# Designs tried in a protein design run: peptides against a protein of PDB entry 6J54. Part 108

Target 1, 223 residues: chain A of PDB entry 6J54
Amino acid sequence: NENLFASFIAPTMMGLPIVTLIIMFPSLLFPTPKRLINNRTISIQQWLIQLTSKQMMAIHNQKGQTWSLMLMSLIMFIGSTNILGLLPHSFTPTTQLSMNLGMAIPLWSATVFTGFRYKTKTSLAHFLPQGTPALLIPMLVIIETISLFIQPVALAVRLTANITAGHLLIHLIGGATLALLNINTMTAFITFTILILLTILEFAVALIQAYVFTLLVSLYLHD
Target 2, 42 residues: chain B of PDB entry 6J54
Amino acid sequence: QFQFTGIKKYFNSYTLTGRMNCVLATYGGIALLVLYFKLRSK

## One batch from the design tools (peptide; made by RFdiffusion4, then SolubleMPNN)

Design b2_p12_3_s4 (from b2_p12_3, 10 letters changed)
Fold by OpenDDE base, seed 3:
Structure b2_p12_3_s4 (fold): chain B 223 residues (1-223), chain C 42 residues (1-42), chain A 12 residues (1-12)
Amino acid sequence: as target 1 above (223 residues)
Amino acid sequence: as target 2 above (42 residues)
Amino acid sequence: DLEILLAQLLYL
């Protein structure tokens, strides 16, 4: 059982935590452009950032577009950490609920406070859906208030659960494949095929979760 | 556009202002209830 | 509302 969760333990070297280095490592993969025409890797990265930026900021006005840098940095950070986490013997910080809550709560709070500051009437009106019968108004306002406070938790748990579950499943299927190699090679081949398909799926999940996390933060900003 | 008269002008679930006032009234009512129970316990 | 729609679309 300890072997299943060994990959989720915060790594230390010589008694010193190296988690800070792991968190900073993705930033090295995205160097700043130095030329008008960069190499293929940087050009693809810039193209992807521009594409995602256009898609995400299309719903925002000029004031909302000021969050573009924050949202793009967020999606690049989460996406890169999730992809790097699929490497063998790697530690993924996004599997830690504390980290995801540390991202979700401040960002959610910032979006909510920004909404209340600049769009007070609209933000308060969101606690009551349009067309609600008069008798249901008090109950529905309470439910919507609770729903609001669950948003950062749901955001963090969604990311944590999806990434963690993927890693656990890869570990379990991988372990089963190794165990079956000496028992039944045909069955081991089937489980290995499943492992490959699952790994491909987890690469997609890693990017999707980064996108969904950032998109939901963006949607909360838009209200 | 909706046309409301009387109290429905300020408290309705269709207009932005009406919805806001309903929310504020709900929170105000809850706050008063909490205050009542807090003062009652003393 | 948009979150619900997104969740339904993405099976979240």
Scores: peptide ipSAE 0.107, ipTM 0.851, DockQ to the pose 0.025
Fold by OpenDDE base, seed 2:
Structure b2_p12_3_s4 (fold): chain B 223 residues (1-223), chain C 42 residues (1-42), chain A 12 residues (1-12)
Amino acid sequence: as target 1 above (223 residues)
Amino acid sequence: as target 2 above (42 residues)
Amino acid sequence: DLEILLAQLLYL
């Protein structure tokens, strides 16, 4: 079991935490544009950012669009860290629940407080769905309140669990493939094929989780 | 367009204001109940 | 809603 979870231990070098460097590393991959027409790589990056920003912020009014920078930075950060985490022998900070809670709770709180500040009536009314029978109002309000507080937890756990589970699966199937190489080459080939397919899937999952995390924060802001 | 009269105008599950008032009333009621039991237990 | 749908699709 220690071998399975060894990849999730925060790495240290000479007693110094290198996690900080790992967290900051993705920032180096996205340089700021300096030219009207940049190289192909930066242009593609900017294009992708523009597309995602348009899609995510389409549901927001002008006031909500002020969050665009934060949300786009968030998706880029989570997405890049998740993708980099799929590299062999890499540590993924987003596999740490503490980190994801550290992102989810403040962002959720900010969206909730912003909602209560600028849309007090709508935010309060959100605790009661429209058309609720009068007798169910008190209980439903309580349930909706509980649901609200579960949101940041669900947000963090979703990201953590999906990324962690993917890494575990890759590790397990990879280990199984290596073990089967000396036992049955045919089965090893099958498991290796599954590993490749899973790895491709995990790349997609890595991006999807980043998108979903940011999208849900955006949705909470919209509400 | 729903026309509400009387108390239903202020406490309904259809209008924004009505929903808000219902939520506030619920929280207020819960708070009062908690306060009541807290004071009673002393 | 969308949150529930996304959660279901993502197995969480």
Scores: peptide ipSAE 0.158, ipTM 0.855, DockQ to the pose 0.028
Fold by OpenDDE base, seed 4:
Order: sequence, then structure tokens, then C-alpha cells
Structure b2_p12_3_s4 (fold): chain B 223 residues (1-223), chain C 42 residues (1-42), chain A 12 residues (1-12)
Amino acid sequence: as target 1 above (223 residues)
Amino acid sequence: as target 2 above (42 residues)
Amino acid sequence: DLEILLAQLLYL
């Protein structure tokens, strides 16, 4: 079933990787505002950014507020790439685990090191949940340490798996719909309806995964 | 508010300092165990 | 703990 994973192959033209251009493309959708009162599209974008920034950064102190630009750019990047990936015959960079690990590991490392630098006592205390029975302390500290190192992997895998699974489902249901067109038109219509509902769901998933990824990075920063 | 006396004042799972000390003690213990086995192997 | 709770609430 080579056809199932053909859409996830990194595209190249004449041996040159065009994936770099695909990754950079979402940046063109968010132009820098040039006016006091911008057009409707930019105004909506700015409103959404302000709304999400106020919501996400409310838990952070002044030092954490410096991460606002990074976190907002992250959510916009992942969200836009995920939404663009739902276009037919498009390549979604976030379906590549390497891409998501490339984002998750540095961001996680930065948040963890920042936490240890500015909140050493609190960060060390996080390895032991409050109220733990004395006999379970060594075991739980080890588990929490392992859990910490799983966080960047969980971030990357969660994003990759959700986006990839959605694309696979759309492909499979779409293929089934096409196959049923000449076999049973009524069943094909049902599968097509499911495909439409699934695509709507995948739009929501695309945005939710971007939000969750950014939110968890923010939470790791706050500890 | 929790009131602890003796060793529980420094090693507890309720206070921030106590939790930190427990974590450090755990890592220290593991490090000592690893060191012990390394020295024993030679 | 919060991550796990969030993941469960969001069905992730």
C-alpha cells in the first residue's frame, strides 16, 4: 500500500528539497501590519493573536511574558501548517516526526533550563508531588524524572500522530468513496458524507493540536 | 499549615524545601549506589 | 500531572 504513505514523502524537485519553501510558505499568510487600522484580514489575525496571547501568558510573570512572541509565532506556525496541510495534494511538514522533534526538543530544553535557572527550588520540588508517602518518594522521583524526559517526545509524537492519522483517514475514506461509486452509489454517498464530516473535524484537530503544543510548552515554562 | 519537627522538618513531601531535599537525597543516594557498584566491580 | 489531565480532557 505505497499509496497510503505517498503523501508523506518529502517533496523534491530535480533533487532539490522544496520542503524548505513549503515550511516558509505560511509566513506569507501573516503580513506585518502597516497601518493603524488595517484591513479586515489582518485585523482578525491581530485580534486572534491578542486573544490567545492574553489567555496563554496570563499565568506567567514578567520574565515569562518575554516568551510571548515565541509562543505566538509557534502556534501560528503550527496552526497554519496544519490547516494548509488539509488542502488537497498538499504536503504537511508537521506530519514529519523530525520536524516536530526539531521544535519540541529545543523549546522543552529551553523551558526546563529556564526553570532551573530562575526557580531552582520549585523546579527540583516538581520531581516529588506534594503529599507523597515517605516510602514512595524514591520511586516517584525516578518516575517523575523519566516523565520529564518523555515530555519533548510526547509533544512531537502527539502532534505528528494526530495530524498524520487525520490525513490517513481522509485518504482511506476518500479512496473508499471512489471505489464505491461504481459499486453502490448509495453507500458511496454515505461514505462521502462521512468524509465531509471528517474533514471538518480535521480542521478543528489541526487548530487544537497547534494550541495544545504551544500551551504545553507554556506550561513547562511556568512549571 | 503543617508543623514538622526533627528530621521531618527537612525531609517532607509537603513543604517546598522538604520536597527539594527529598529529591536531592534521592539523587544522591542513586549516585552513591552507582559509585558503589562501579568501585565494587574493580 | 497537569499534562496528563489536559491530555485526558482534550482526548489526546
Scores: peptide ipSAE 0.178, ipTM 0.857, DockQ to the pose 0.027
Fold by OpenDDE base, seed 5:
Formats: C-alpha cells, structure tokens, sequence
Structure b2_p12_3_s4 (fold): chain B 223 residues (1-223), chain C 42 residues (1-42), chain A 12 residues (1-12)
C-alpha cells in the first residue's frame, strides 16, 4: 500500500530538499569540547568514542590508525541517524539505498586502493587463500575477485534492508494493534506488547548496523 | 621453511610471492583469452 | 569470514 511506503519518500518543502537538513542534524548532537573538564553529557560521549576507538583500531597498525577519526565519525553518524529515524513521523536517510551506496562505494574503493598502494604483494595475495590445491587456483581467484566487488553492495544492502525491514514491521504491527482495538482488546494488548519489544529490538539493531558497517570498512583496511 | 624448486618456487599457494604470481598469471590468462576471442570474431 | 558470521547473526 502507498501509505506503508510513504515514510520512505524524501521530504521537500517548496521544492527545497529538507533531506540535507535531516542528514546534517545529527552533527549538532555531538559538540566539540572546549574545556579540560567537560559537562557530563560531553564527557560520556567522549568516553564512548574513546572506548569504541580503542576496540576498532586495536587491529590496525600506525598507518591504519590515521583512519580512526573517519571511522568514529562514520559510526556516530550512522548510529545517530538510525536512532533518530525510529522517532514517529521521522525520515531515515539510511533507508535510501542511494545514500548507503554513496557511503559504501567510496570507502570501499579507498580501502582497496590504499591496500594496493602500501601493501601490493599482500593485497594481490589475498585473492588466493593459503594451501589451495593447484587445480582450484584459477577458479578460486575468479570467485575471490567477484567476492571483492560484492562487498560494497552487501555493505549497503545490509544497512538498508535491516533498517527498512524494521520500519515496515513497526508500521504493520502498529496498524494491526489499532485495527484490533475495536475488535478484541485482549489481542490488541498482546500485539501492543510485541510492538514495544520490537521497537526496543530496532534500537539495538540500529546501533549494531552502524557498528557492523564501520567494522567491515575497518576490516577491509586491515586485509 | 618451505623449500620449493623450479616452477613451484614462483607459483606456489604457500608463499606470499607465489600467491601473488598465481593471481597475476590467472588475470593474464583471462586477459589473453578475452583478447583471443575478440580478435577471432573479426 | 567475520562478514558471513555477522550476516547470519543479523538475519534474526
């Protein structure tokens, strides 16, 4: 139904794209610290960023640690946009495949090109796993090359599919609860409980998808 | 230490250099096949 | 790979 997908239409006012403002809005929630001793909210944010940075960058060498700022900004951006998208009557830009491809393809290409420039031998050797039988080498190299090109597509589709599916389920169960209120109050209460549990799950999924997206980008840098 | 002699020294799945050469050889082979079919059609 | 494991875990 058209009403089911109406929440995924890009909002515009007087021909001006409001989507740009929605994308930029999460950046306002993370102000830069100016004091040595910060407010509690800023201190918690910095602490979380430091913890995630230590976990994500533990695998990388000194050259890979230069990407820490970009990866941390990416996880904060995707995570904040996904959480804000769960608000009622909100538009989630991460539900748009074009946006996720716009993030995935450049980041993936940058990681692949940096790998070929700094570690050419290891990057080329990555197309062939160690200990492969000699007869399977040509076929396995072809499969691994195809797998490489599927990586940015899988990265973008995973994020879009999980966020979009979550939104659709909330709308469907929410619509079912409203319809059952006039038919059977007890069944409506059960469906409403499921809706609450689903919304909590979607908050967790929103953060997990942001983490997985950045983790996979980070993994492509390491390999 | 893997002691490989002859062609296996350059084309091996165990050494880093051998793996790289195998990948380059496969890409080169595919490129030659594509060129052969393209030239044969004319 | 980690990607396959994560994809299977996120399917639920």
Amino acid sequence: as target 1 above (223 residues)
Amino acid sequence: as target 2 above (42 residues)
Amino acid sequence: DLEILLAQLLYL
Scores: peptide ipSAE 0.163, ipTM 0.850, DockQ to the pose 0.026

Design b2_p12_4_s1 (from b2_p12_4, 10 letters changed)
Fold by OpenDDE base, seed 5:
Structure b2_p12_4_s1 (fold): chain B 223 residues (1-223), chain C 42 residues (1-42), chain A 12 residues (1-12)
Amino acid sequence: as target 1 above (223 residues)
Amino acid sequence: as target 2 above (42 residues)
Amino acid sequence: LELLLALLLYEL
């Protein structure tokens, strides 16, 4: 139904794209610290960023640690946009496949090109696992090359599918609860409870998908 | 230590250099096949 | 890496 997908239409005002403002809005929630001793909210944010940074960059060498700022900004951006998208009547830009492809393809290409430039031998050797039988080498190299090109697509589709499916389920169960209010109050209460549990789950999914997206980008960088 | 002699020294699935050469050989083979079919069609 | 990715896809 058109009404079901109406929440995924990009909002515009007088032909001007409001989507740009929606994308930029999460950046206002994370102000830069100016003092040595910050406010409690800023201190908690910095602490969380430091913990996630230490966890994500533990796998990388000194050259890979230069990407820490970009990866942390990416997880904060996707996580904040996904959570804000769960607000009523809100538009989530991460539900748009075009946006996720716009993030996935450049980041993936950058990681692949950096791998080929700094670690050419190891990157080329990655197309062939160790200990493969000689007869399977040509087929396995072809499969591994196809797998490489599927990575950015899988990265984008995973994020879009999980967020979009969550939004659709909330709308469907929400619509069912409203319809059952006049038919059976007890069943409506049960469906409403399921809706609350689902919304909590979607908050968790929103954060997990942001983490997974950044983790996979980081993993492609490490090879 | 893996002691490989002859062609297996350059084309081996166990060594890093051998794996790289195998990948390059497969890409080269595919490129030659594509080129052959393209030239044969004319 | 592939095992971690497979586990991640299973959680999808």
Scores: peptide ipSAE 0.218, ipTM 0.834, DockQ to the pose 0.027
Fold by OpenDDE base, seed 2:
Structure b2_p12_4_s1 (fold): chain B 223 residues (1-223), chain C 42 residues (1-42), chain A 12 residues (1-12)
Amino acid sequence: as target 1 above (223 residues)
Amino acid sequence: as target 2 above (42 residues)
Amino acid sequence: LELLLALLLYEL
C-alpha cells in the first residue's frame, strides 16, 4: 500500500518543502499579454479563457461578474495543476484534501456571506423551497441547512477523489503492464492500451474537475 | 398571483418574504428549544 | 460529455 500512495506524499528536498514551487509553477505557463496580437500560444490561451469566462459568468449579473477574475484564476490554477499532475513522476497538489479544503472552504464561505450580505432575503428563502407543505417546513429547513454545510466538503472531496482515483488507476494499470511484460505480452499490450485510453480520459477529467469546482463555486455565488 | 391574508401573508412557502419568515421562525424555534433544554438540564 | 459530467459529479 505504501508503494501505491507514495506518489501522493508531499515531496521535500533536504527537508525543504518543494511543494511551494510546484504550486507556483503553473503561473509561469500563463504569461501576461504584452501585445495587442500575441503569439499563437498566448492568443489561444486568452481565447480559451475568454470563452470559459463568458460561459461561466453568463448566469451572473453585473455584481456577480466581479468574481470573474477570481473564478477564472481558480479554474486556470486547478486545471493547470491537474494537467501537470498527469506528467510522469509528477506531484499533483490537488490530490491533497487539505489543499482542496483550503480552497473550497474560503470560497464557499465567501459566496455564502456575500449572498447573505447582498441578497439576504433570497439567501434566507433558499433554505425553504417554494411550494413546500407547511408541515414539512421545519424539517426541510434543517435539511437544507445541513446541505449547505456539506457543500464545501463535497466540493473538496469531489476534486480530491476524482484526481486521486485517476492517478491511482494510472499507477495500477501502469504497474500491471510492466509486470505483465515478462509474463504475457499480449495481455500487457491490452493493459497498455487501456492505460493510454485512461490517460486520455484523465486529461479530460482533470479539466472537467477544474471546471466543476469553479462552476459550483459560481453557482453558490448565484444562489 | 397568490393572495394571502392574515398570518399566511407573513408565513407562507410561496412568497420570498414568507419563506424568509418561515426560515427565521424555524431557526428561532430551534434556538428556543435548545435554550430550553440547556436551561432545564442545569 | 453530459454523461461523463454526471458521472464525475456523482463520483466521490
Scores: peptide ipSAE 0.212, ipTM 0.830, DockQ to the pose 0.025
Fold by OpenDDE base, seed 1:
Structure b2_p12_4_s1 (fold): chain B 223 residues (1-223), chain C 42 residues (1-42), chain A 12 residues (1-12)
Amino acid sequence: as target 1 above (223 residues)
Amino acid sequence: as target 2 above (42 residues)
Amino acid sequence: LELLLALLLYEL
């Protein structure tokens, strides 16, 4: 139904794309530090970024750590947009498959190309797992090649589907609670409790999806 | 640790070089098949 | 890594 998906329509004001402002808004939440001793909020943000950077880049060598800025900016962007999307009457750009493909395809391509440039032997060897029988080699190489090209699609669809499904479920349960308030208050209370639990879950999902998206990009870089 | 002789030295699923050669051979075979069908259509 | 990736892709 059109009413069910109305919250996923890209908002425009007077025909102008306000979506660009929504996409740029999370950048304002992460100011650059100007002091050696920063405010508590900025220090916590920096601490979280440092922790995530250490965890994400632990797999990579010094050459792979050059991607730390890109990966950290990616996780902060996706995480912030997903969390802000849980605000009432908010539009989440990450619910749009076009946006997620726009992030996934270039990043995937960059990781694949960097792998072929610097680790050509290892990258080519990844199309064939170690210890495969000789008869299965051609088929397995083809399957692994197809798997490689499915990676950006799976990356984008996973993020889009998880965030979109969460939003749909919140709207459906929220609408049901409002409708049941005048019919049965006890049932409405139960559905409201489910809504609260679901919103908490969606906060976790929002962060996990941001982490998984960035982690998979990082893993593709490491190969 | 792996000692292979003959064709298995270059085309094996255990060594890095062998795996690379197998992948290249597979892609080369596919490319030749595509080329064959393309030339056949002419 | 493939197993970890497969588990991550399967569970999420």
Scores: peptide ipSAE 0.223, ipTM 0.839, DockQ to the pose 0.027
Fold by OpenDDE base, seed 3:
Order: structure tokens, then sequence, then C-alpha cells
Structure b2_p12_4_s1 (fold): chain B 223 residues (1-223), chain C 42 residues (1-42), chain A 12 residues (1-12)
């Protein structure tokens, strides 16, 4: 059982945590542009950032567009860490709930506070849906308040659960494939095919979860 | 646009101001209840 | 926007 979760243990070397280095590593994959026309890799990266930025900021006003740098950095960080986490024997920080909560709670709090600061009436009105019968108002306000406080938890847990479940499934199917190699080669080939398909799916999930996490933060900002 | 008169002008579920006031009234009521129970225990 | 959020939360 410990072997299943061995990949989720925070790595240390000589008693020193190397998690900080792992978290900083994705930053090296996105160098700053130095030329008007950069190489193909940087050009593709910039194009993707611009494309996603246009899509995400389309719902925001000028004040909301000030968050563009934060949201783009967030999606690049989560996306890169999730993709790097699919490498063999790699540690994914996003599998740690503490890290995801550490990202979700401050960002959620910032979006909520900015909403209350600049759009107080609208933010308070969101606790009561329009057209609610008078008798249901107190109960519904309470439910909406609870729903608000569950948002950061749901945001963090969604990311953690999806990434962790994917890693566990890859590990289990991979282990089963290795175990079946000497028992039944045909069955092992089938499980290996499933493993490949699952790995492709997890690449998609890694990017989707990064996008969804960032998008939800953006939506909370927009209210 | 909605036209409300009397108390419905300030407490309604259709207008932005009305919804805000309903929310504030709800929180105020809860706060008063909590305060009541807190003072009752003393 | 709530509908979009509901759809997003339903599928993801």
Amino acid sequence: as target 1 above (223 residues)
Amino acid sequence: as target 2 above (42 residues)
Amino acid sequence: LELLLALLLYEL
C-alpha cells in the first residue's frame, strides 16, 4: 500500500527539502522573449498565452483585466506542473492538497474581497437569487452563504482529486501490466494499450484542470 | 422594470437594492439570534 | 454565468 503513495511523498535529499526546486523548475521552461521574432518554442508559448488570455479576459471589464497577469501565470504554473508530473518517477506538487488550498484560498479570498470592495451591492445581492419567494429568502441566503465558503475547498479538492486519481490509475494499470507480462502476454498487451490511452487522457486532464482552476477563479472575480 | 411600493420597495427579491436589503436583514436577524443566545447563557 | 458555471461543474 505504501508503494502506491510513494510518488506522493515530498522528496528530500540529505534531509533538505527539494520541493522548492521542483516548484521553481517550471519557470525555467518559459524563458522571457529577447527578440522580435523568437524561436518556434517561445512563439508557440506566446501564442498560447495570448489565445488563452483573450478567451479568459473576454468576460471581464477593464478593472478585471488587471488580473490577467495573475490568471495567466496561474494557468501556466498549474498546467506545467501537471504535465511535468506525468513524467516517470516525478513528484507533482499539485497532488498535495495543502498546496492547492494554499492557492485556492488566497485567490478566492481576493476575488471575494475585491467584489465586496468595488461592487458591494451586487456582491451582497448574489446571496439571494432573483425572483425568490419571500418565505424562502432566509433559508436560501444561508445556503448561498455556505455555498460561497465551499468554493475554495471545492476548487482545491477538484484539482487534487483529479490529478491524484490519474496518477494512481496510471500506477495501478502500469503495475498490472508488468505483473501480467509473465503470466499472459496478450492480456498484458491489452492492459498496456489501456495504459497508453489513459496516459493520453491524463495529459488532457492535466491541461483541463489547470484551465478550469484558473477559469473558476476568473469567474469568481467576475461574480 | 419593477415598480414596488411600501415595504416591498426596500425588501424584494427582484431589484438589486431589494435583494441587498433582504440579505442584510437576514444576516442581521441571525446576528441578533446569536447575540441573544450568547447573552442568555451568561 | 451561473448556467455556465453549473455546466462546467457538472462536467469537470
Scores: peptide ipSAE 0.188, ipTM 0.840, DockQ to the pose 0.026

Design b2_p12_4_s2 (from b2_p12_4, 9 letters changed)
Fold by OpenDDE base, seed 5:
Structure b2_p12_4_s2 (fold): chain B 223 residues (1-223), chain C 42 residues (1-42), chain A 12 residues (1-12)
Amino acid sequence: as target 1 above (223 residues)
Amino acid sequence: as target 2 above (42 residues)
Amino acid sequence: DAILQAQLLYNL
């Protein structure tokens, strides 16, 4: 069972953590353009960033659009790390709850504090839904307050659980395929087909979780 | 437009100001209860 | 609106 979780151990070399290098590596895949007319690859990349930026920031006011760079960098970072994490023998930093909490808590706190600073009345009123019966007001305010503090936890756990579960399933089905190769070739082929379909699904999940994480941060900013 | 009179003018679930006051009143009530039990235990 | 969208995304 130690082999199942060995891929989630933070790698070190000569006592020095190489996790920092793994985290920094995705940044090399997204170079900044220097020309007015760029290569096809860079042009497509910038086009995708512009489309996602336009879609995500459409709900924000001009003040909220200041967060566009931060949110776009966040989705690119999480998405790239999740995709690279599906490579064989690779370490995925987003499988670590500490990493995701380290991202979720500051971003959540920043959105909450900015809301209270610039839109104090609206932010305070958010704890009470409109049209609530008078008798339910005190209890509902308490529940909504608890819900606010669950947001960063849910944000981090969702990302961690989905990525970690995907890696475990790939490992288990992959191991089952190898074990069945010498027992029943037909069953091994079926299991291998399931493995391929699952890996494709995990690529989609990796991108979806990056999008959901960034979108939820954006929604908390919008209130 | 909502027209409220009396206490409902300041504490309602329909207006922005009313909702804000309800939230503040709830937090204030909880804080007073906590303070009451803290002082009573002494 | 954001709560409803968040709840929908939470189920995914």
Scores: peptide ipSAE 0.213, ipTM 0.849, DockQ to the pose 0.028
Fold by OpenDDE base, seed 2:
Structure b2_p12_4_s2 (fold): chain B 223 residues (1-223), chain C 42 residues (1-42), chain A 12 residues (1-12)
Amino acid sequence: as target 1 above (223 residues)
Amino acid sequence: as target 2 above (42 residues)
Amino acid sequence: DAILQAQLLYNL
């Protein structure tokens, strides 16, 4: 059990938290552009950022477009950390619920506050779906209010659970593969194949979760 | 275009203002109930 | 409605 969750312990070296370095490391992978025509790698990165930016911000008005920098930085951060977390013997900060809550709660609160500030009528009306029977209005308003407060928790838990579960599965299947190497090579080969497929899936999940997290924040901003 | 008259004009689930008013009325009612029970307990 | 459906979809 301890070995199973050892990868999720915050690493420290000489009493100093290495977590800070791990969190800051993804920023080194995205250098700022210096030329009109950059290297192929940087150009691809910029193209991807622009593509995702256009896709994600298409729903928002001009005022919502001001959040593009924040949302793009968020998706790049979460995506990069999730991908780097799949490297062997790497620590994924996004597996920590505290970190994800630390991101989800402020962003959610900011979107909700922004909504109430600039779109007060629409935000208040959002608590009541259109066409609801009159008798269900009070109950539905309460439910929608509760649903609103669950949003940041669900946002954080979704990210944490998906990333953590993926890491656990990789660890378990990997451990099983190693254990079966000396027992049954055929079964070990099957488990290894599953491990490979799972790792590929987890790379996709890592990006999807980053996208979903950012998209939901964006969606909450749109109300 | 919805044609509402009377109190339904202000409290409906179809118009934006109507929905807002319904939400505010709900919150106000809950607040009054909480206040009532709080004052009654004292 | 589309936003609500999208939210519900991504909440799964």
Scores: peptide ipSAE 0.182, ipTM 0.851, DockQ to the pose 0.027
Fold by OpenDDE base, seed 3:
Structure b2_p12_4_s2 (fold): chain B 223 residues (1-223), chain C 42 residues (1-42), chain A 12 residues (1-12)
Amino acid sequence: as target 1 above (223 residues)
Amino acid sequence: as target 2 above (42 residues)
Amino acid sequence: DAILQAQLLYNL
């Protein structure tokens, strides 16, 4: 149904795409601190960033911790876009596989190349798990190589699928609720309850997917 | 700790160097096979 | 290893 996927069409006005503005909008929600003691909103944001940064970068050495800004900006971007995407009649850029691939492939490539540059022996050794029987070495190396190249695809598809599926499910359940309002009020109330619970779940999924995406990029860097 | 002698010292699945050499050998073998088939067709 | 652990944790 065309109406089902209408929310995933890139919006345009007067023939000009406004997707750029939509992507840039989350940046306005995270202003730079101006005071030693900021307001409650900025303080909470800084606290969350600090906690997440400490948790994610704890596994990295000093060289890996240089990625802290990139990873924190990534999680803030994906998380904010996913949350904003749950607003009614909003466009979520992360529902576009092209965008997620555009993020996943460069980040994955950067982590892989960084690994080969600074940890060549360890990176090459990852293609062969420790303790592999001699007869299985060639086959397992091939499998691990394929697995490596699937990583960026899996990273992008995971984010796209989870966010898109959530939006579709909210749309379907919402549509069913509206359709049942004039047919069976009791059933409509049940579907509405499910819709509320689903919406709460999707808020959690939105943040979890942002975290998982960033975490996996971080782990690929750590190897 | 692992102690290997002979060829196993350089080609094993336990040591870091051994695993690296096994991977390189595998890629080298595949490259040679591809090259062989490419040259055979021509 | 860490990646595998993270994947398992996510799938739970």
Scores: peptide ipSAE 0.152, ipTM 0.847, DockQ to the pose 0.025
Fold by OpenDDE base, seed 4:
Structure b2_p12_4_s2 (fold): chain B 223 residues (1-223), chain C 42 residues (1-42), chain A 12 residues (1-12)
Amino acid sequence: as target 1 above (223 residues)
Amino acid sequence: as target 2 above (42 residues)
Amino acid sequence: DAILQAQLLYNL
């Protein structure tokens, strides 16, 4: 079982945390454009950012659109780290709950405070859904208040759990495939096929979780 | 559209102002209850 | 309501 969780240990060299370098590495994959017509890679990146920005920021007013840079950088960071984490023998910082909480709590608090600052009436009214029976109002307000504070935790845990579970599953199926190579080659081939399918699925999950994380932050901002 | 009269105008679950007032009233009630128990324990 | 429904959808 030590080998199962060994890939989730934060890597260090001579006691120095190289995890900082790993977190910073995805930034090198997104260079700043210097030309009007960039190469194909940069053009595709800009196109994707433009599409996602238009989609996510369409629900926001001008004040909310000021968060476009933050949200786009967030989705690119989480998405890139999740995709890079699927490389063999790579360490994914997003598998660490501390990392995701470190992102979720400040962003959530910023969105909540921004909501109370500019849309105080709407934010306060958000604690009570429309059409609630009068007798259920106190209980529902309490539940909604609790739900608000659970949001950053759920945001971080969702990302952490999905990425971690994917890595664990790939590791387990991969280990099973290796173990079955000398026992039953046909079963090993089936297990290997499942491993390939799971790997493809994890690529999709990696992007979806990045999108969901940023989308929920955006929705919290909109209120 | 909803038309409310009397107390329902200020405390309802349909209008924005009504919902806000309900939330504030709930928090106020909880605060008063906590204060009551705190003073009673003393 | 739409935001709530969206949150419910993505929380599942």
Scores: peptide ipSAE 0.206, ipTM 0.853, DockQ to the pose 0.028

